# Designs tried in a protein design run: peptides against a protein of PDB entry 4GMN. Part 32

Target 1, 375 residues: chain A of PDB entry 4GMN
Amino acid sequence: RYANITLLALVTLASIGTDFQETLVKGNQGSRESPISAADEEWNGFDDADGDAMDVDQKSSSGEDQEEDYEEIDVKEDDEDDDDDSITSEMQADMERVVGADGTDDGDLEDLPTLRELIQTAVPQLIRLSNLPIDSDESLTIQSHALSALNNISWTISCLEFANGENANIHNAWYPTAKKIWRKTILPILEADSADLKLATQVTSLAWAVARVLHGETPTDGNPHRKFISLYHSSKQQAGGNSNSIEEPEDPFQGLGVKCIGVVGSLAHDPAPIEVNREVGVFLVTLLRQSNNVPPAEIVEALNQLFDIYGDEELACDKEVFWKDGFLKHLEEFLPKMRTLTKGIDKRTQPELRTRADEALLNLGRFVQYKKKHA

## One batch from the design tools (peptide; made by RFdiffusion4, then SolubleMPNN)

Design b1_p10_4_s3 (from b1_p10_4, 4 letters changed)
Fold by OpenDDE base, seed 3:
Structure b1_p10_4_s3 (fold): chain B 375 residues (1-375), chain A 10 residues (1-10)
Amino acid sequence: as target 1 above (375 residues)
Amino acid sequence: RLPLPPFVPL
């Protein structure tokens, strides 16, 4: 009786976290329809302002290469109006305020009562439930649902803009809670060294969501980047041994490998210790060198993480890691391989993977040109 | 484009 009520409450909290995101994604798509004036903006580095994937301005250079008739797959968004009435009018009002709020430094969230209650009341209980002693299938189920709820809340918050002091009130309220999730939920599960790939996938997903906000300020206690690199390698060894038991997720970007790359990339941002940055950067560059045996989605994620980490030349990691360890040469040598990889993805069967690979290839070309100009 | 977050479907 109590278990079923707890599970229903955890499912409801995880649902609320999903519904919040769908509304944030719909809101952010509507703001991008401003007509981009076609200025030839030379890529001038990573400005901290654009935590969004670099805008792919397709300026058609007229080279006479063959008209392959690209049928523009009009992805009809089937607006299946699944009127899942789960978004309360109060939640919707909090979200409209988050999209419109000038960054007040007041961490009290007085104007965001639902978000405040989620961060201050719900999340501390979810942390407790995720850290229960596992003694039964019921305790495992409670832990899994608590991790799912923490994941959805943390991901939703990680989709907010925090650059240039935007949403500073939410950032300031979330930041200590995110550190608590890391120390009380993520680290204990990673230290238990469980062979459970389901649990490892859940905790890695949550770790990525948390690290997307904390970046290089993520607690370095126990070298978590090495644990996620180890988990990456262990996941590849298990997939090679048992062809029957890991349903690869239908979405190639939902794989444990992609999640591990996303976590360690996020952990390597400034102000991360240069040693942490170096170990992660070497790991990512090594994936590109070994690309023949790496899923395309992991290559796309590894490239994006490398652009985000090393896009600013003023950062200590540019001089101390990128240039010292000769990363530019590895990126240049990878360009022909990336072109071949991207061309090998069928647009009809994997449209999203192809689009993200085309974007990452374009960004790799721009990034290599930028780094050569600023050498 | 925001990376599609790993929402666990409920």
Scores: peptide ipSAE 0.034, ipTM 0.765, DockQ to the pose 0.483; fails the geometry check
Fold by OpenDDE base, seed 2:
Structure b1_p10_4_s3 (fold): chain B 375 residues (1-375), chain A 10 residues (1-10)
Amino acid sequence: as target 1 above (375 residues)
Amino acid sequence: RLPLPPFVPL
């Protein structure tokens, strides 16, 4: 009886985290044209400083009326009123404020009461539930659901912009809680050295979400980057042996390998210790060198992480790792392989993977050109 | 492009 109520509450909290994310994605689609769509701009690094709002003067090129008679296929939208009434009017109002807040208010979470209660009241309880002694299938189920709820909440918050002081109130409220999730939930599970790949996948997903906000300020105690690199290698050894492997997730980007890359990439950002950055950078570059045996989604993630880590030339890791360890040569040698890899992805069967690989290939070309000019 | 968050299916 108590377990069923606890499970229902955990499912509800995980749902709230998902619904928040969908609302943020819908609201932010109007403002985030990814700067990657500007095909003609020279990639100048990831300098946070030049917030030159490129007024893309939409020169209305009057392209002529080709009346292609698209037969209106009257797709009856069966309004499956999936009235999942999960989004309260207060949650919707909080989401509208988060999406519409010009980040100048160092304000208290007073104007975000639902998000405040989620961070201050719900998350500390989820951390407690994720740390219960596992003595039954019921306690394991509670831990799994608590990790799912923490994952969805942490991912949602990690999709907010925190650059340039945006959402500083949310960042300031989340930051100590994120460090608590790391120290109290993630590290103990990673230290338990469980052979449970499902649990490892859940904790790695949560670790990525948390590390996307904390970056190089993620606690380095116990060398967590090495644990995730070890987990990456262990996951590859197990997938090759048992035909009863956990069904590779239908989404290539949901794989444990991608999640491990995302975590260690995020951990390697400034102000991470230079040796943590080096170990991660060498791991990522080694994946590119071994690309014939690496899933395309992991290559895409490894490239994106390398761009984000080494995009700023003013950072200590540029001189002490990127240039010193000769990463440019490896990236340049990988460029022809990436073209072949990307062309080998079927656009019909894997449209998302192909799109993300085309983007990563474009960025690799630009990044190599940039680094050659700044050598 | 933001990585699609690994939503755990409920």
Scores: peptide ipSAE 0.035, ipTM 0.770, DockQ to the pose 0.493
Fold by OpenDDE base, seed 5:
Structure b1_p10_4_s3 (fold): chain B 375 residues (1-375), chain A 10 residues (1-10)
Amino acid sequence: as target 1 above (375 residues)
Amino acid sequence: RLPLPPFVPL
């Protein structure tokens, strides 16, 4: 009886985290009706500095585009108004405030009472439930559901913009809680050295969500980046040995390998210790060198992480790792392989993977050009 | 488009 009520509460908390994310994604899509015209703007790093675009007038000639008349298949969205009464009017009001408010610098969340209760009251209980002694299938189920709820909440918060002091109130409220999730939930599970790949996938997903907010300020105690790199390699060895491998998730970006890359990439951002950054950077560049045996989604994630880590030339890791360890050469040598990999993805069967690979290929070309100009 | 985070399907 109490366990079923606890499980229902954990499912409800995980649903609230999902619904909050869907609302944030819908809200951000409504504000971004600016078509990203592929303006031929030279990518100059992550700095929004108004640098003079050199007008390279390459008039290259005529290809006759055959207008293939795509019959617009009018997919009637059956608006099944599933009145999913999961979102309370108070939650909806908090979601609207998170999308619309220039966040005050006050981490007390006075204006976001539901989010405050989620962070201050619910998450500490989820951390407690994730740390229960596992002595039964019921305790294992409670841990799994607590990790799922922590994952969905942490992912939702990690999709907020925190650059330039945006959402500072939410950041300031979340930051100590995120560190507590890391130290009290993630590290103990990662240190228990469990052969349970399901638990490893859950904790790695949660670790990625937490590390996407904490970045290089993620606690370095016990070198967690090495544990996630080890988990990456161990997961690949298990998949190759038994034809009863856990079915690769239908979504190629949901794989444990992608999650491990996302965690270690996020951990390597400034102000991470230079040796942590180096070990992660070498791992990521090594995946590109071994790309013939690496899933395309992991290559896309490894590229994005390399851009995010080394996109700023003012950071100590640019000089001490990127240039010193000769990463530019490896990225340049990977360009023709990335073009072949991307072209090999079927747009019809894997549209998302193809789009993200086309974007990563474009960014790789721009990044290599940028780094060659700033050498 | 931000990659959809790995929500655990409930």
Scores: peptide ipSAE 0.036, ipTM 0.769, DockQ to the pose 0.450
Fold by OpenDDE base, seed 1:
Structure b1_p10_4_s3 (fold): chain B 375 residues (1-375), chain A 10 residues (1-10)
Amino acid sequence: as target 1 above (375 residues)
Amino acid sequence: RLPLPPFVPL
């Protein structure tokens, strides 16, 4: 009876986390005429304000007007107002304010009472529930649901823009809680070294969401990057042996391998210790060298992480890792392999994977050109 | 497109 109420509350908190994301995504699409999503930002290097943009005169050849008369298929919007009774009007008002919030407030979230209660009241209880002694299938179920709720909340918050001091109030409220999730939920489960790949996937997903906000300020206690690298390798060994198909997630970007890459990539950002950055950078570059045996989605994620980590030439990791360890050579040698890999992805069967691979290939070309100019 | 966050399906 108490367990069922706890499980219902955990499912509801996980739902709230997803619905909050969907509303933030819809709200952010309405306000920007160009969704330069962080995924549509082509990595061009840092714009040094004095760089003469070489005017590439692409002579557009005039190809002729064929007016194909597209019949207006009157798609009746069946307004199935499935008012998902999960979102309160108070939550919706908080979500609307988050999309419009000038980050000028002192982290008290006075204007965001529902988000404040989520961060300050709900999340600390989810952390406690994720840390219960596992002595029954019921306690394991409670832990799994608490991790799911923490995942969805943490991912939603990690989708907010925090660059240039945007959403600073939310960032400041979340930051201590994110560190608490890391130290009290993620690290203890990683230390338990359980053979449970479901639990490992949940914790790695949560770790990625948390690390996308904390970056190199993520607590380095116990070298968590090495644990996620170890988990990456261990997951590859288990998938090869037992025909217990852990159903490969239908989405190639939802795999444990991608999640491990996303975590360690995020952990390697400045101000991460140079040796943490090096170990992660070497891991990522090694995946590119071994690309014939690596899923395409993991290659896409590894490339994006390498661009984000080593994009800034002013960072200590550029000189001490990128140049010193000769990463440019490995990226340049990978360009023809990436072209082959990307062309091998069927646009009809895997349209998202193909789009993300085409983007990563374009960015890899630009990144290599940028780094060659700044050598 | 933002990476679709790895939401747990409801």
Scores: peptide ipSAE 0.035, ipTM 0.764, DockQ to the pose 0.457

Design b1_p10_4_s4 (from b1_p10_4, 4 letters changed)
Fold by OpenDDE base, seed 1:
Structure b1_p10_4_s4 (fold): chain B 375 residues (1-375), chain A 10 residues (1-10)
Amino acid sequence: as target 1 above (375 residues)
Amino acid sequence: RLPLLPFKPL
């Protein structure tokens, strides 16, 4: 009885995290439909003067009025308002405020009561539930659902813009909680050295969501970047041995390899220690060198992380890692391989993977040109 | 960049 109530509450918190995100995606799509101002390129009229008038005199044949009495089938659109009652009007109002709010510096969420309760009340309980001693299938189920709820909430928050002081109130409220998730949930599960690939995938997904906000300010205790690199390599060794046991996710970007790359890439951002940045940068560049044996989605993610880590020349990692370890050469040598890889993706069967690979290829060309100008 | 969100809806 208590277990079923706990599971229902965890499922509900996981759905809330998903629904908030659909609302954020819809809100951000609506802001991109700024009408492209029709540049009135005056189509200069082609002055072709001479086209002869052929009078084709074709006769009006009067065909008779058959009044076909179209019985107006009153299709009652049963508006099945699938009022997916999962999204409360209060949650929608909080999300509309988040999409439109110039961030106040105050870490107060007075205007965002639902988000405040998620961060301050729900997340601490989810952290507690994710740390239960695993002594039964019931405790393992509770942990899995708590990790799913933490994942969905953390991902939703990681989709907010925090650059230039945007959403500073949410950032300031989330930041200490994100560090608690890292220290209390993520690190203990990573230290437990579990062979459970499902648990490893869940914790790595959560770690990516958390690291997408904390970046280089993610706690470096116990070298977590090395654990995720080790997990990446271990997952590849297991997949090579038993072709029957890992359902590759239908979405290539949902793979454990992509998630490991996303975590370690995020951990390597400034102000990460230069040695953490170097180890991650070398890992990512090594994936590009080995690209013949690496899934295209992992290459796309590794490129994106490299652009985001080394896109600023004022950062210490530019001089001390990017230039010092000769990364530009590896990126330039990878350009022709990336063109071949991208062209090899079928647009019909994998349209999203193709689009993201085309974008990553374009950005790789731009990034190499940028770095060559700033050498 | 919209991150591809690793949703498994339960």
Scores: peptide ipSAE 0.025, ipTM 0.721, DockQ to the pose 0.498
Fold by OpenDDE base, seed 2:
Structure b1_p10_4_s4 (fold): chain B 375 residues (1-375), chain A 10 residues (1-10)
Amino acid sequence: as target 1 above (375 residues)
Amino acid sequence: RLPLLPFKPL
């Protein structure tokens, strides 16, 4: 009885976190549509002048009007009022304020009461529930739901812009809580070394969401980057052996391999220790070298992480890792392979993967040119 | 910093 109430509360918190994410993503799409001026690059139509008009005789075959009596099946539109009005008017008003907020630096969420209660009241309870002793299938279910709720809340907050002091109030409120999630939820689960790939996928998703805000300020205690690299390799070995593969998620970007890359890439940003940056950078460049056996979505994520980590020449990792370890040569040698890989993705069956691969290919060309100019 | 195309991580 208490467990069912706890599970219902956890499902509700996970739903609230998802709905909040979707609304923030929709709102931030509207603000990032600065009109990219359609530079009308006049695609000069190839003047293929050879109008050999083959007169294909329109043989009008008069097919007889079979009046098929369409029985008007009165499809009662069951208005499934998908009253997925899970978003309260207060939550919607908080979302609109977050999208429009000129960030006051105070870390005070006085004007964001729903977000305040999520961070200050809900998240500390979810951290406690994720740390329950696992002694039953019921405690494992509670942990899984607590991780899902923490994941959705953390992903939602990670979709906010925090660059240039934007949303500083939310950042300052979230930052100490994100560090608590890392130290109290993520690290203990990673240290338990469970063979449960479902639990590993949940904790890795949460770790990515948290690391997208903390970046190189993510606690480096116990070398978590090596644990995620190990998890990446272990997941590849297991998928090859058992026909009871966890159904590869229909979305290529929801795979455990992509999530591991996203975590370790985020952990390697400045001010991460140079050795952590090097180990991650070498891992990512090694994936590109081995690209014949790597899923395209993992290549796309590995490229994006490399661009974000090494896109600034003023950072210590540029001189100490990128140039010293000869990463430019590997990126340049990968450019023709990336063109082949991207062209091999069917736009009809995998439109998102193709779009993301086309973008990563364009960025790779620009990145190689930038680094060659600054050599 | 290189002007990368804005990537939307899911």
Scores: peptide ipSAE 0.029, ipTM 0.702, DockQ to the pose 0.131
Fold by OpenDDE base, seed 5:
Structure b1_p10_4_s4 (fold): chain B 375 residues (1-375), chain A 10 residues (1-10)
Amino acid sequence: as target 1 above (375 residues)
Amino acid sequence: RLPLLPFKPL
C-alpha cells in the first residue's frame, strides 16, 4: 500500500516534470520557427556582416518533372482528447509566468509557488529516495522512479535560459539543489560501480541535466568526467560482445553514449579546471578521429560540445587546450568525413538525425573558418 | 597525435 502510493506520487512528479518541459519547448517554438530539441542550439558563429557574396553562377541542369501523384494519406487526427488532468491550474499559472517573465527580480520564488514547492519540498525527498539501501525489487523500483522524477525536473529547468541574468531567481533557487543532487544522488551511484546499464543510463541522463545548468561549476570531487568516459567505453564493449542487442533506443539521441558525451562536455565548460577540460577535449576529438566506429548521434553531440567549450577565444581553455593541443587540425581533417557521414543518413528514415547532422556539419565549417581567422 | 589517455582499467 505505502509503496504503491509512493510510486504513484513519483510517477506523477515525473509526469509533471515532462509536461512542464513540453510546455516550455512549445512556448519557445512560438518564438523560433524550428523545434530546438534540448540539444539543438546551433553554434551561430559571430555574424561578421562582411557578406562578400561570391556570385557562383552554377547553371542548374534541367531534371525532368516526374509528377508522382502522392496520394494524400488522410491521417485522421484521432482527437484523443486525453484530458491529461496532470497539469494543475496553479502549475499552469507558474508555467505561464516562467515563459512570460522577462523579470529581472533576483527575488525568492514567491511568484512561482508550484516551482518553489517542487524545488524546496519535492526534490529533497526524491534525493532521499534515490539514496535508499537497495535490498529488494521494491527499493530498486523506488530508486528508479525517484531518479526519473529528478531527471524530468532537472531537464525541464535546464531548458530555461540563464544567460545574461535571465531567470536568475530560478537559477539561484536551483543551483544549491542541483549541487545537492550531484553530491547526494549522482556521485554515490557512480561510486557504487554498478553493472546495471539501466541505472547507469538514468543517472547519466540526470547528470547531463544537472551539468547543463552547473557547467564547469559542477563539483569536481572524484573526477566524475573520468567516470563518465569510462562508462562510455564500458557501454561500447558490452554492446559489441553480446548478440543480445540491447535494443538501441528508437531515438539515437537517447543512447547512453550520447548522454555520456553531453555530461562530460558540460563538465568541461569554463570555469572547469584546465586538466578536466583537456581530458574531455581529447576524448571528444578522439571520437571524431575514430568516427567510422561511432554512431552518428554521438558525433553530432561531440561536435556541439566542442563548439560550446571552445567557441569563446577569451577563455583560458582556448589557448591552453584548443590551440596548444592542436585541435583545429583534427576538426579540419574531420570535415570531409562529416560531409560523407551526413550524406549517408537517410532523410526519410532518420529525419531528426539528418537535420542535426546537417546543422553540425554547417557549424563545423563555420567553426573551422572562425578558428583559422583567429589563429 | 592526441595522447591517448592511458585508460587504466579500474
Scores: peptide ipSAE 0.009, ipTM 0.564, DockQ to the pose 0.030
Fold by OpenDDE base, seed 3:
Structure b1_p10_4_s4 (fold): chain B 375 residues (1-375), chain A 10 residues (1-10)
Amino acid sequence: as target 1 above (375 residues)
Amino acid sequence: RLPLLPFKPL
């Protein structure tokens, strides 16, 4: 009874996080310049995969044919248009304000009551639920649902523009909470060293959403970038052994490998320690060198992360890592391979992957030319 | 900063 109410509340919080994200995407399609498209893809909806097929053991009791004349109760299907208007008018008003608001520096979400309650009231409870001792299938289910709700909320917030002081009020309210999610939810799960790929995928998706806001200000305690690099390699070793048990996600961008790249790329941004930046940069460049055995979606993500990390020549990582460790040569040598890879993607069967690969190839050519002029 | 192509939302 209490479990079912908790699960329903967690499903509802995950759904609310969804509908907020969809509303942000629809609202921002009008605004020409935000890189929101990379955020839209990693939204894992609630996998309704627990179709608990209650195998009602129909014990075939051969009871005699009494033709009970079931009076056809003309249940008027009231087409209750289940307009699954899960978006309340208050939620919609909060979203419209986020799209239009010149960010006041006061971290008081006075004008955003729904978002305030999500950050201040819901998220601390979800963090608590994600940290329950796993002693039962019920506790594992509660953890999974709490992670899904944290994921959807964190992804939604990560779709907001925070550059140039935009949405500073939301950023200031979220930032300490995002650090709590990292320290209290993500790190303990990563330290438990579970062989559970479902849990690893959920925590890695959440870690990416959180790291997309915190970037190089993400807590470096316990070298989390190395844990995600290790997880990347472990996931590839498991996929090579059992061809039958890893349903590759239908979306190539939802793969655990892409998620690991997104996390470590985000962690390597300024002001990350130069050693963290170097280890991540070497990992990403190594994927490009090994590209014959790497999924195209992971190559696209690794390129985008490299452009974002090293796209500014004024950053310490440009001199101390990019130039010092000779990354330009590896990127230039990768250009002909990327052209071949991109041309090999069928536009009919994988239109999105082909579009993103065409864009990443164009950006790679521009990036190499830029770096050669600023050498 | 390099002028990268913004990803278009599909």
Scores: peptide ipSAE 0.027, ipTM 0.673, DockQ to the pose 0.103

